# Peptides against a protein of PDB entry 6A30: the designs that were tried, part 117

Target 1, 150 residues: chain A of PDB entry 6A30
Amino acid sequence: AQDADNVLQPIMDLLDSNLTLFAKICEKTVLKRVLKELWKLVMNTMERTIVLPPLTDQTMIGTLLRKHGKGLEKGRVKLPSHSDGTQMIFNAAKELGQLSKLKDHMVREEAKSLTPKQCAVVELALDTIKQYFHAGGVGLKKTFLEKSPD

## One batch from the design tools (peptide; made by RFdiffusion4, then SolubleMPNN)

Design b2_p26_4_s2 (from b2_p26_4, 14 letters changed)
Fold by OpenDDE base, seed 5:
Structure b2_p26_4_s2 (fold): chain B 150 residues (1-150), chain A 26 residues (1-26)
Amino acid sequence: as target 1 above (150 residues)
Amino acid sequence: SMKKKLEEHQKKVGEELKEKILKALE
């Protein structure tokens, strides 16, 4: 349980911090695009964390996510001027991009068949994450979430 | 506002997700 918390907490902190920032500074169309990219990232990260049992990979993901999340200091988000907003979007996108690159370096170990327990965790996680990204209708469309190949 | 509603919902669902995943891994 503690190991799971160590992996999940950095992911959630990163998501909350980035979504809060993007919701403030982005137009609706840009926000939707960002949400789609975050959805892919979360799905890929969760798949690797749950499917790839090596504790080493989970710890590495958690450490990397934590290092990137710390840069989003709870500093008094001064309403950035338009120029500051663009730079913040760029920085947040860069951080997310680095997380995506970590994905490429993780050895595609053979998709070991998930145990029944792991399957239950994945199913529960998927349902909850779909609700998170749908956000009561203000986020991603249900049709996108259901048809996502990720 | 839509943005505020999104933030509030995301926070709630995020905490629920964390709790559920932790329970499932126990």
Scores: peptide ipSAE 0.016, ipTM 0.458, DockQ to the pose 0.088
Fold by OpenDDE base, seed 4:
Structure b2_p26_4_s2 (fold): chain B 150 residues (1-150), chain A 26 residues (1-26)
Amino acid sequence: as target 1 above (150 residues)
Amino acid sequence: SMKKKLEEHQKKVGEELKEKILKALE
């Protein structure tokens, strides 16, 4: 349970912090794009965290996610002015872009097949994450989430 | 607003996610 929490907490922090911010700042179309990138990130992170050996990977992913999450102080995100919002989106996009590059570096390690237990956890988590990203219809379309190759 | 609903839903689903995953790992 503690190991799972250690894996999930950084992901949840990323999701909560970034999605809340982006939901406030972004127009619907921009928000959807951000959600798509976050979806990819979460899927990649989840895959790596579950597949790769727990200790080093939790620290790397957790550190990576924490490094990106710590920059968002829990401060009351005042609706930034349009200029501030754009800059925040740009920064977030840059961060997401960097995380996508991390995918390319880690894919080189032979993706060990998930154990049946890991597969079950992933499957369960995927459904919930899909619901999270769908967000009652205001997020990503279910069809996109189901067809996503990530 | 749709944005507010998103935030509220995300929070709820996030909590459910944690609980479900933790339970699945038991």
Scores: peptide ipSAE 0.017, ipTM 0.445, DockQ to the pose 0.089
Fold by OpenDDE base, seed 3:
Structure b2_p26_4_s2 (fold): chain B 150 residues (1-150), chain A 26 residues (1-26)
Amino acid sequence: as target 1 above (150 residues)
Amino acid sequence: SMKKKLEEHQKKVGEELKEKILKALE
């Protein structure tokens, strides 16, 4: 449980920080597009994390998050009050880029079938993440989340 | 108003996500 918390907390903090920033600086249409891209990123990250052996994945995610997390000071993006909107977007893009790099470093080992336990974890996680991205109706539509090819 | 509602809901659901995943991994 503690190991799982150590892996999940940095991911959630990064997501929350980015979503908060985008909600402040983006108009509605742009925000929806950003949410769709984040959804894809999260789905791909979860797929790779759960398919890979738990011990190696936790260490890789932890190492990648630590290596990038030395530059990821605690996700209070102290947006300096003086950074223009362009700098805010750049910083957010950089954080998203770090998540994308995490995706690239997760070696596609051969498509091993998920164990029943892994399937149960995925199903539970997916339901909760769908709720997160739906955000009480202000986020992504339920139909989009359910029909997503990711 | 929509942005504020999104932020408030995300905070709540984020904590629920964490708890559910931790329970599923037990």
Scores: peptide ipSAE 0.017, ipTM 0.469, DockQ to the pose 0.087
Fold by OpenDDE base, seed 1:
Formats: C-alpha cells, structure tokens, sequence
Structure b2_p26_4_s2 (fold): chain B 150 residues (1-150), chain A 26 residues (1-26)
C-alpha cells in the first residue's frame, strides 16, 4: 500500500494541479486536446507502474513526477493574463513532452506480461480513470475513452 | 460553469481512483 501510494500520489497531484489550471485558462477545444494528451500520459504511466516491479521504478517515476510537480507547486497561480496563459500552456506541454520522452526511454525495457493480480488492478482502475476523464460529461467523450488504444 | 463542474468532479473522482487502486493492491 505504501509503495502504491508513493507512485499514485504524485500522479494525482499533477493531474489535479494541471487540470484545474487548464480548465481556467483554456477554451473548450484546447482543453479537450490537453485532456487527450493527459489521458495518454496517465494510461502509459499506470501501465508501467503496475507492470514494473515496485521498488526501482517507483523511485524513478516518483522522482520525475516530483521534479515536474515542483515546478507547478511554486504558486497559487493567479489566473495568468493571456500572455501568462500561453506560457503556462507551453510549460505544461513541455512537461508532457518530457514525460512522453521518458516513456520512449523506458519502453526499451522488455514488455513484461501482467500477472493476474496486476490485470485485476488495471481492470479496476480503468473504469474509474474513464470516469475521471469524462468528468460527469464535461470532459472527454465516453466514446473516445472506450475506443482509445492506450 | 462547465469549467467549475469539471474541477469539482475531477477532484472527487481522483480521490476515489486513488482509494480503489490502493485497495486493489492490498
């Protein structure tokens, strides 16, 4: 439980902070695009977190997420002016890009098959994650979430 | 507003997600 919490907490903090910010500064179309990218990121991160043995990989994911999360924690971000909003989107896109690159670096490790326990965790998590990104109908469409190959 | 509803729902569902995953890993 402690190991799982160590991995999940940084992800949840990142999601909460970024989604709140993006919801405030983005128009509907831009927000949907951002949510799609975050969806991919979360799916990839969870897959790795669940598939990879807890100790060594938790530290790496946790360190990366903390390093990126610390950049976001530094201020009760007043709704930035349009110029500030663009910079914040750019910074968030850069962070997402870095996490995506991390994926590419980590994919070099051989795809391990999920254990039955890991499969059960994934199945349980997927429904809730879909609900999270659907956000009661104001987020991503259910059809997109169900058809996503991630 | 739609944005406010999104923020509120995301917070609620996020906590629920965390709890469910932690329980499944026990």
Amino acid sequence: as target 1 above (150 residues)
Amino acid sequence: SMKKKLEEHQKKVGEELKEKILKALE
Scores: peptide ipSAE 0.016, ipTM 0.459, DockQ to the pose 0.088

Design b2_p26_4_s3 (from b2_p26_4, 10 letters changed)
Fold by OpenDDE base, seed 4:
Structure b2_p26_4_s3 (fold): chain B 150 residues (1-150), chain A 26 residues (1-26)
Amino acid sequence: as target 1 above (150 residues)
Amino acid sequence: SMKEELKKHQESVGEELKKKIEEAKA
C-alpha cells in the first residue's frame, strides 16, 4: 500500500492540479478526451516508474512533473478565457506529449519483468487510478478503463 | 482489514476528482 501511494502521489498531485482547470474549461466531451489522454499518460508513467528503479525515476517523474508544473504556478489561475483555456489545453497536451517522448528514451532499457511485489504494487496503483479517473461516474467509463490496452 | 482500508482509500481518491468535476460544472 505505501509503495503504491509513493508511486501514485506525484501522479495524483499533477492530475489534481491540471484536472481542476480542465474540468472548468472543457465541455464534457472534451474533458473526457483529455481524461483519456491523461489516462494513457498515467499508465505509461506508472509502467515506467514501476519497471525502473524506484528512487531515480520518482525523482525524474517528480522533476518532469515539477518542471512542467512550475510553468503552471506562475500563472495566476485566472479562469482562462476561451482562448486561454485552449492554450492551456494545448500546453498541457504539449507537456503530456513531452512525457510521451520520455517514452522513446526509456524504451531502450530492457523491459525487466516485474517482480511479484512490483506486480502487486501495479495492480493496487491501477485500481486506485481507475477509481480516480472514473470519478464516481462523472469521469471515464469503467469499460474504457478496464479495456484500455495502456 | 487491509482490504477495507484500501477500498476506503480508493473510494476517497475517486471522490476527490468527482468533487472537482462537479464543482467545475456547477
Scores: peptide ipSAE 0.117, ipTM 0.691, DockQ to the pose 0.559
Fold by OpenDDE base, seed 1:
Structure b2_p26_4_s3 (fold): chain B 150 residues (1-150), chain A 26 residues (1-26)
Amino acid sequence: as target 1 above (150 residues)
Amino acid sequence: SMKEELKKHQESVGEELKKKIEEAKA
């Protein structure tokens, strides 16, 4: 349980920071599309985080999150003009795109078979993330989450 | 008890996002 939480917490922090913004700016249909893309990103990130030695990924995700997180503190809550919202979505999409590129570089390592311990952590983490993205029925459909590659 | 605690935690995580979405649309 604690190991799963350690893997999930950085991901959840990233999701929480971005989803609040997306939920405010996006219509329901657009939000669902964003959630689907985030789901794919999270699944891919988890696969890598669990397969890669635990020490390197917490630092990398933490460092990636820290480098991008410093910009949010100073913003006086000016009501984002419609233009500011679009730019924020674009910036968030760009960040997600960079994470996706990081994905493509790391996927080339042969999918090492997960140890039984790693499998248990993945299963627990997946169940938690599925609940998060389902969001009591207002998020992604359960059927979509279950059909996603394991 | 451990399974129940885990389930409660998972439900709490789901409700957190739900609240954020509802608050953002309100």
Scores: peptide ipSAE 0.161, ipTM 0.744, DockQ to the pose 0.567
Fold by OpenDDE base, seed 2:
Structure b2_p26_4_s3 (fold): chain B 150 residues (1-150), chain A 26 residues (1-26)
Amino acid sequence: as target 1 above (150 residues)
Amino acid sequence: SMKEELKKHQESVGEELKKKIEEAKA
């Protein structure tokens, strides 16, 4: 349980920060697309965080989250003018792009078989994230989450 | 709206996870 929580906390902090912003500024169809991309990102990040030795990934995720989280808090949410909303989406997309690049730079560590403990952590984390992305039926469909190749 | 419902659910899930994490640390 504690190991799953340690993996989930950085991811949830990222999601909490970004989904709140996206829910406010994105149109419905754009929001769904963003959620799908975030889902892929989260799955890839989890795979790496669980399979890779704990020390390097928490620091990278924490550093990425700390760099991005500090920038988002200081914005007094003035009702984004159309220009401000576009800039916020662009900034969020840039942040997601940096996370995706982190995916490319994080060497595809050899597909080490997950230990039973790692499998249990992955399963718990996946269930929690599926619930989060489903968002009571307003987010991604359960069928999409279950059939995702990620 | 869908956006508002998503936000509310996200907040609820986030708070539940935070609670579980704090309970596991204690």
Scores: peptide ipSAE 0.021, ipTM 0.523, DockQ to the pose 0.090
Fold by OpenDDE base, seed 5:
Structure b2_p26_4_s3 (fold): chain B 150 residues (1-150), chain A 26 residues (1-26)
Amino acid sequence: as target 1 above (150 residues)
Amino acid sequence: SMKEELKKHQESVGEELKKKIEEAKA
């Protein structure tokens, strides 16, 4: 469980920071699309993190986060004018696009068979992430989360 | 139990996200 928490906490922190911003700037339909892309990203990151030796887990998530996190300076979110909102969406989409490219750079190591311990961590992590993305029914549908090929 | 703590964390994160999404719709 501590291992699951160690894997989940950085992911949740990333999701909390980005989803708060996206929720504020995106229309409902755009937000759903963003959530779906983040879901895919999280699933792919988790798959790779769990397949890799535990010692590299924090560094990979941290490196993934650091490469994309530099843009959020603590600046006073002045409510951007309508023109600024479009630019913010464009910037957010660009950041998401960069995250998708990061997927391509992560070498698909052959999925080694997960140990029972790793399986338990994955299951706990998946349940937490599904609950997070479902968000009491205002996020992604449970059926989508369960049937996702990711 | 560790399972209960994880469940509480899951619920907390889910409710926080729900709140953020609802606040953004408003």
Scores: peptide ipSAE 0.019, ipTM 0.490, DockQ to the pose 0.480

Design b2_p26_4_s4 (from b2_p26_4, 12 letters changed)
Fold by OpenDDE base, seed 1:
Structure b2_p26_4_s4 (fold): chain B 150 residues (1-150), chain A 26 residues (1-26)
Amino acid sequence: as target 1 above (150 residues)
Amino acid sequence: SELEELRKHQESVGEELKKKILEALE
């Protein structure tokens, strides 16, 4: 359906565009860290969008930035600057706000519970997104992807 | 390179995701 494509295409475009850019400007270890943070952002956004009541883009972005925006500055991996890393996460989170359309598409009725069919679609989507980040073994490890991002 | 391989896999999986989800919604 065209509606489903309208929801998925922006998400995939976001991921492809940002990761392409990051791959060009970041060395391998930094890119791995970026991937981990993006994974957390995607998972949290999807979970909150589907399970929780509708959130405003501002609220969603603010919550995601609070939890994950500083993550790149912690640990052994050094980003070129604190401001650059924060801005990158901010931009990614802002565009990921479009995930709110997924809930609107799947649950147009005021009922927040998903039908069995919708649940199956969500599960399939999540599994495939894990594969996206795993990327045949050259991306994130499966053990990491199976952990809750919360 | 490893990064090129990463992007190739992601592109492939992304297209597969789109296809599978659309099929599941039919």
Scores: peptide ipSAE 0.151, ipTM 0.749, DockQ to the pose 0.087
Fold by OpenDDE base, seed 4:
Structure b2_p26_4_s4 (fold): chain B 150 residues (1-150), chain A 26 residues (1-26)
Amino acid sequence: as target 1 above (150 residues)
Amino acid sequence: SELEELRKHQESVGEELKKKILEALE
C-alpha cells in the first residue's frame, strides 16, 4: 500500500502542478493534447510500476516523477500579469519533454506482485485518476481513457 | 470557462483521491 502511495502521490503532484500551469496558458485544444500525453505517461508509468515493480523501480519512478515536478509549485499557480505566454509554453513544453523520457529510465527486473490491498488501492487510484482527467466532461473523453495508452 | 471548470473538477477529484487512498489504507 505504501508503495502504491509512493508512486501515486508524485503522479498527482506532477499532474496538479503541470495542469494548473497548462490550463492557464494553453488554449483548450492544446490543453487536451497535453492531457492526452500526460495520461499516456501516467498509464505507462503505472503499468511499469505494477508489472516491473521491484521496490527499487517504484522508488526510482517516484523519484523521477518527483524530480521532474520538483521545480513546480504545488497547488494553484499564479502567473504574473506581465508573463510572456510564449515563454511559459516553451518552458512547459520543455518540462513535458523531460517527462516523456521517463519511459527510458524503466529498468526491467523481476516482477513483484502487489498484495490484494495494494491492488485495491491501485484500482481505486486508477478510477479516480480517470475522473481527474475526465474532469466532469471538460477534460478527456471516457472512451479515450478506457483505451490503452499504447 | 471550461478551463476553469477543468481545474475545479481536477482539484476536487484530487482531494477525493487523497481521501480515498487514505481510507483504503485503513
Scores: peptide ipSAE 0.136, ipTM 0.731, DockQ to the pose 0.090
Fold by OpenDDE base, seed 5:
Structure b2_p26_4_s4 (fold): chain B 150 residues (1-150), chain A 26 residues (1-26)
Amino acid sequence: as target 1 above (150 residues)
Amino acid sequence: SELEELRKHQESVGEELKKKILEALE
């Protein structure tokens, strides 16, 4: 449980922090574009986590995600000025880029079979993440979420 | 607003995700 949390928590923190900022300073079309890129990143990261050995590699992923996934603290109310907001967008984009590079630095190993319990956890996680991005219909379309991020 | 609704749903789902995954691993 702790190992899974070590991976998932940084991802969720990244999503919440960046989306909170972008929702405040960006118009709808820009925000949706950001959502699409975040979706691809999350799915790719999860895929790597499943393929790689569960224990050591999950911890490594979590650590790397925490280092590169920092954004505004959740709950920050202060709205930056236009100039400050622009800089924050660039900073967030840089952070996302660093997170994306994680995939390239990971050695893909032979895919291992998951136990029924592990499969159930993955299925639940994927469904919930899809709901997160769909957000009651105001987020990404279901058709997009059902497609491969590749 | 639509963006406020988006964030409201995401916050709720995000917290539920953490809870459900931890419960499934126990």
Scores: peptide ipSAE 0.150, ipTM 0.735, DockQ to the pose 0.089
Fold by OpenDDE base, seed 2:
Formats: sequence, C-alpha cells, structure tokens
Structure b2_p26_4_s4 (fold): chain B 150 residues (1-150), chain A 26 residues (1-26)
Amino acid sequence: as target 1 above (150 residues)
Amino acid sequence: SELEELRKHQESVGEELKKKILEALE
C-alpha cells in the first residue's frame, strides 16, 4: 500500500500542476487534448506499476522525476502573470516528459502479485483518477475513460 | 467558466483521493 502511495502521489501532483497551468493558458480544445494524453500516460504508468510494483519504499517516482529535469513541484503552480505563455507550455511539456521517461524506466519484468491491501489501494486510486479526469462531466467522457489506452 | 469548473472538480477529487489513500494505508 505504501508503494502505491509513493507512486500515485507524484503522479497526482504532476497532473494537478500541469492541468492548473493548462487550464489557465489554454483554450478548451487544447486542454481536452492534453487531458487525453495525460490519461493515456497515467494509465500506462499505473499499469506498469501494477505489473511490477516498486521494490523500495522510497518515493521512486519523485526521485526519477527530479533526475530528469526540474523537480516535481507539489501543489498549485504559481504562474507569474507576466510570464511568456510559450515558456509556460514548454515547462509543462518538460514535466510531462519526465513522467513519460518514468514509464520508460519501468521495465516490464515478471509480474508480481499485489497484496489485497495494495490491490484495494490501486483500485481506489484508479476509480478516483477516472473521476478526476471526468470532472463531473466537463472533462473526458466516461466512454473514453473506460477504454484501455492503446 | 468550464475550465474553472474542471479545475474545481479535479481539485476536489484530488483531495479526496489523497484522503482515501491515507485512510487505506492506516
């Protein structure tokens, strides 16, 4: 269970930070596209986590993200009002890239079984993340969220 | 705006997720 938390917390922080940024600087269609890509990325990352749970109690994701550039900022991204939008997008993209790299670093090995507690945490997290992306209907459609990322 | 509503929902769900995860870990 602690392993799941160690994986999910950085993901959620990244999502929140990036979506906060994009919601401020992007129009609706762009944001929708970003949401779709983030969803795919998150699902793929979680899939790898489920198949190959972390072996350490450390915040592995946080460490990996920090190694690949600017560290994952927790909480709301404070955006300077006078910052160039292009630079902001670039920074957000960089953060997303870190998550993508994390996925690549999670090499698929022999599947390890999760404890019932870990399974419960993952299931709860998955359901909540779906709700996060659906966002009361203003986010991604349920039909999209129920599809496995290709 | 729709974007503001999106963020409000996501923020709420995110906080709930954190809470639930913590509760599950106890």
Scores: peptide ipSAE 0.111, ipTM 0.698, DockQ to the pose 0.089

Design b2_p26_5_s1 (from b2_p26_5, 10 letters changed)
Fold by OpenDDE base, seed 4:
Parts: structure tokens; sequence; C-alpha cells
Structure b2_p26_5_s1 (fold): chain B 150 residues (1-150), chain A 26 residues (1-26)
């Protein structure tokens, strides 16, 4: 539980901040696309964090998310016209989508077998994130989330 | 929290069912 919370909290903080903004300015379809890209980013980040030594866990999630999230903070998003906001979010989603390609580079590192404890943390984290991304049916479909590689 | 997020979404999209659906799944 605590280990899962340590992994989840930075992710949830980022997601909460960004998704709240997106929920206000996006159409549902656009939001779903953004969520898909964020999901890929989160999965990639989790994979890296869990496979990498514990010493880097909080800093790496935070750094990877911040390194990619800092691009979003610099924009004083003036509430653009609905069209401008949609385009901005689409661009952000596109940038996040490019990060999913980094997964292919990670698979080449020795698939360190997760310990049973790490597996349990991952499972709990994934369940929570899946619910978050589903967001009562507003976000991603459960079927999409379940098909995402763990 | 997930519930807080669902509440914000509910408000933003006029979808009061969202928090309930999330709460039932947790």
Amino acid sequence: as target 1 above (150 residues)
Amino acid sequence: SILDYAERLAKAWNAPEFPKEIAETL
C-alpha cells in the first residue's frame, strides 16, 4: 500500500492538475485522446520506475513527469478560444504520444524480473490509475486500459 | 483523489453520475 502510494502520488498530482484543466476546455473526444497519450506516458514512467533501483523512484517519476510536464507549465494558458485550446491540447497529446516510442528502447534493457512485492505494487498502482483514467466513463474505456501492456 | 477528480469532471461536463460510478468501483 505505502509503496504504491509513493509511486501513485506524483502521478496523481500531475494527472489531477492537467486533467482538470483539460476537462474544462476539451471536448470529450479530445480529452479521451489526451488521456490515451497520458496513459502511455504513465505506463512508461511506471515501467522505468519499478524496474529501476528504488533510490531513484520518487525522483525519477517526478523528474520524468516534470521533464515532460514542465512543457505544460510554461504556458500561461490564457483561456484560448475553444478552438485554440483544442489545438493546444492536441499538440500536447501528440508530444506525449512520441514518448510512447521510448518504450521500445526500454524493452532492450534486460527484462529484470520484478519481485513479487514489486508486482503487487504495480498491480495496485495500475488498478488505481485505470480507475483514474476511466473517470466514470468520461475518460478511457476499461477495455483499452486492460489491453495496455503492464 | 480519484473522487475529487470525478467531482470536478462532473461539474465541468454536467455529469453528476461520475462520482457515483467511481465510488462504486473503488
Scores: peptide ipSAE 0.033, ipTM 0.497, DockQ to the pose 0.342; fails the geometry check
Fold by OpenDDE base, seed 2:
Structure b2_p26_5_s1 (fold): chain B 150 residues (1-150), chain A 26 residues (1-26)
Amino acid sequence: as target 1 above (150 residues)
Amino acid sequence: SILDYAERLAKAWNAPEFPKEIAETL
């Protein structure tokens, strides 16, 4: 539990800042598309965080999240006009797309066989994230999350 | 915490069952 919480907390902090905003601004159909891209990002980030040694990944995730989170200025959330919300979603999707391309350029670190402990953390983290993206039936369908190749 | 976040999401998404599902998974 605690090890899974340590892996999930940075991801959940990112998702908290972004998904609360997306849930308020996005239409249901746009939100579903954003959630699908975030799902891929989270799966890729978790794979790296769990497979890579702990020290480099918190800093890289924290730096990636800080680079993305610093663009969300603490400014008074003036309700972005529908145009501003769409641009923020587009920018977030573009940033997520760049992270996906970064996956192609980040050398497949040698598929080190996960230890049994790492496997258990991955399973717990995956179940938690599936519940998160399902969001009581408001988010992504369980069947999509289970059949995702990511 | 993940649970505090789940509660905030539950309110935002109108999904009051969500924190319970997360708590059962943790």
Scores: peptide ipSAE 0.039, ipTM 0.545, DockQ to the pose 0.632; fails the geometry check
Fold by OpenDDE base, seed 3:
Parts: sequence; structure tokens; C-alpha cells
Structure b2_p26_5_s1 (fold): chain B 150 residues (1-150), chain A 26 residues (1-26)
Amino acid sequence: as target 1 above (150 residues)
Amino acid sequence: SILDYAERLAKAWNAPEFPKEIAETL
């Protein structure tokens, strides 16, 4: 439990800040697309975090999430004009695209088999994140989350 | 905490069952 909380907390903090904003500014159809992209991002980030050594990972997740989060913090909450919302989505998509490029770099490093302890932490973290994105049926469908190749 | 976050999400998404589902998963 405690180890899973340590892995989840940085991810949840990022999601909290972004989803609250997206839920306010996005239409339902756009919000679902954003949630799907965030799901992929979280899955890719978690996979990287668990495969890489623990010490570098908190710093890399923190730095990746902070580099992405700090870009949002400097925007004074001016009521996003329609143009500002589009630019935020574009920036989020651009950042997701950069993370996708980083996937190609990680696939080249040795697929070390996860230890049984790491697998258990991953499973617990995945279940929690799936529940988060499902949000009692308001968010993403369970079937989508389970069939995600990520 | 994750539970505090789940409560905020429950309000934002009108999903009052969500904190309970998270608590059962933890």
C-alpha cells in the first residue's frame, strides 16, 4: 500500500490539476479524447517508472511531470478565452507527443523482468489509476481501460 | 492524499461512489 501511494501521488497530483481545468473548459467529446491521451501518458510514465531504477525514477517522473506542470503554473488563471483552451490542448498534445518519442528510446533498453514485488506494486497502481479514469462510469469505459495496449 | 483527491473528483464528476471504489482498491 505505502509503496503504491508513493508511486501514485505524483501522478494523481498532475491529474488533479489538469483534469479539473479540462472538465471546465472542454465539451464532453473533447474531454473523453483528452482523458484517453492522459491515460496513455500515465500508462507510459508508470511503465517507465517501474522499469527504471527507483532513485532516478522519482526524479524523472517529478521532472517530467514538473516540466509539464510548470508550463501550466505560469499561466495566470485568466479565464481561458476559446483560443487559450485550444492552445492548452495543443501544448498538452505536443507534450504527449514528446513523451511518445521518449517511448522509442526506452524500448531499446533491456526489458529487465520486474521482480514479484514490483509487479504487485504495478498491479495495485494500475487498478487505482483505472478506477480514477473510470470515475464511477462518468470517465472512460472499463472495457477501454482493460483493452488498452499501453 | 489519494482519498482527498477522490473526494474532489467525486464532486467535479458528480460520482459520489468514486471515493468508496478507490478506498476498496487501496
Scores: peptide ipSAE 0.048, ipTM 0.593, DockQ to the pose 0.622; fails the geometry check
Fold by OpenDDE base, seed 1:
Structure b2_p26_5_s1 (fold): chain B 150 residues (1-150), chain A 26 residues (1-26)
Amino acid sequence: as target 1 above (150 residues)
Amino acid sequence: SILDYAERLAKAWNAPEFPKEIAETL
């Protein structure tokens, strides 16, 4: 539990401000696309956080998330029209998706087998994240989350 | 906490069941 919370909390703190904003300004279809890209990003971030030593990862997570947050913050200054907001969010989701793919490529090169302890932490963290992205039925479908590579 | 965050999201998304689902998963 505590190890899972340590992995989840930094991710959740980052997602809090952004997802609340996105939920307000996005159409349902756009929001789902954003959530799909964020899901990939979170999975990749979690995998690295659990596999790599805690000290190096907090800085990397913080840096990766700050880079994405700054891209989103630049979009925050203009309350775009609903159409402009949708376009900005779509662009942000696209950028997140591209960065996720790049990160997946990097993680694949560094892929190490998880210890049994790490596997248990991942399992618990994944269940929580799946519920988070399902968001009481307003987020991603459970079937999509279960079919996503863990 | 994750639960506090879930409550904030529940309000934002009008999904009052969400915090309960999180609590059941933890």
Scores: peptide ipSAE 0.038, ipTM 0.567, DockQ to the pose 0.670

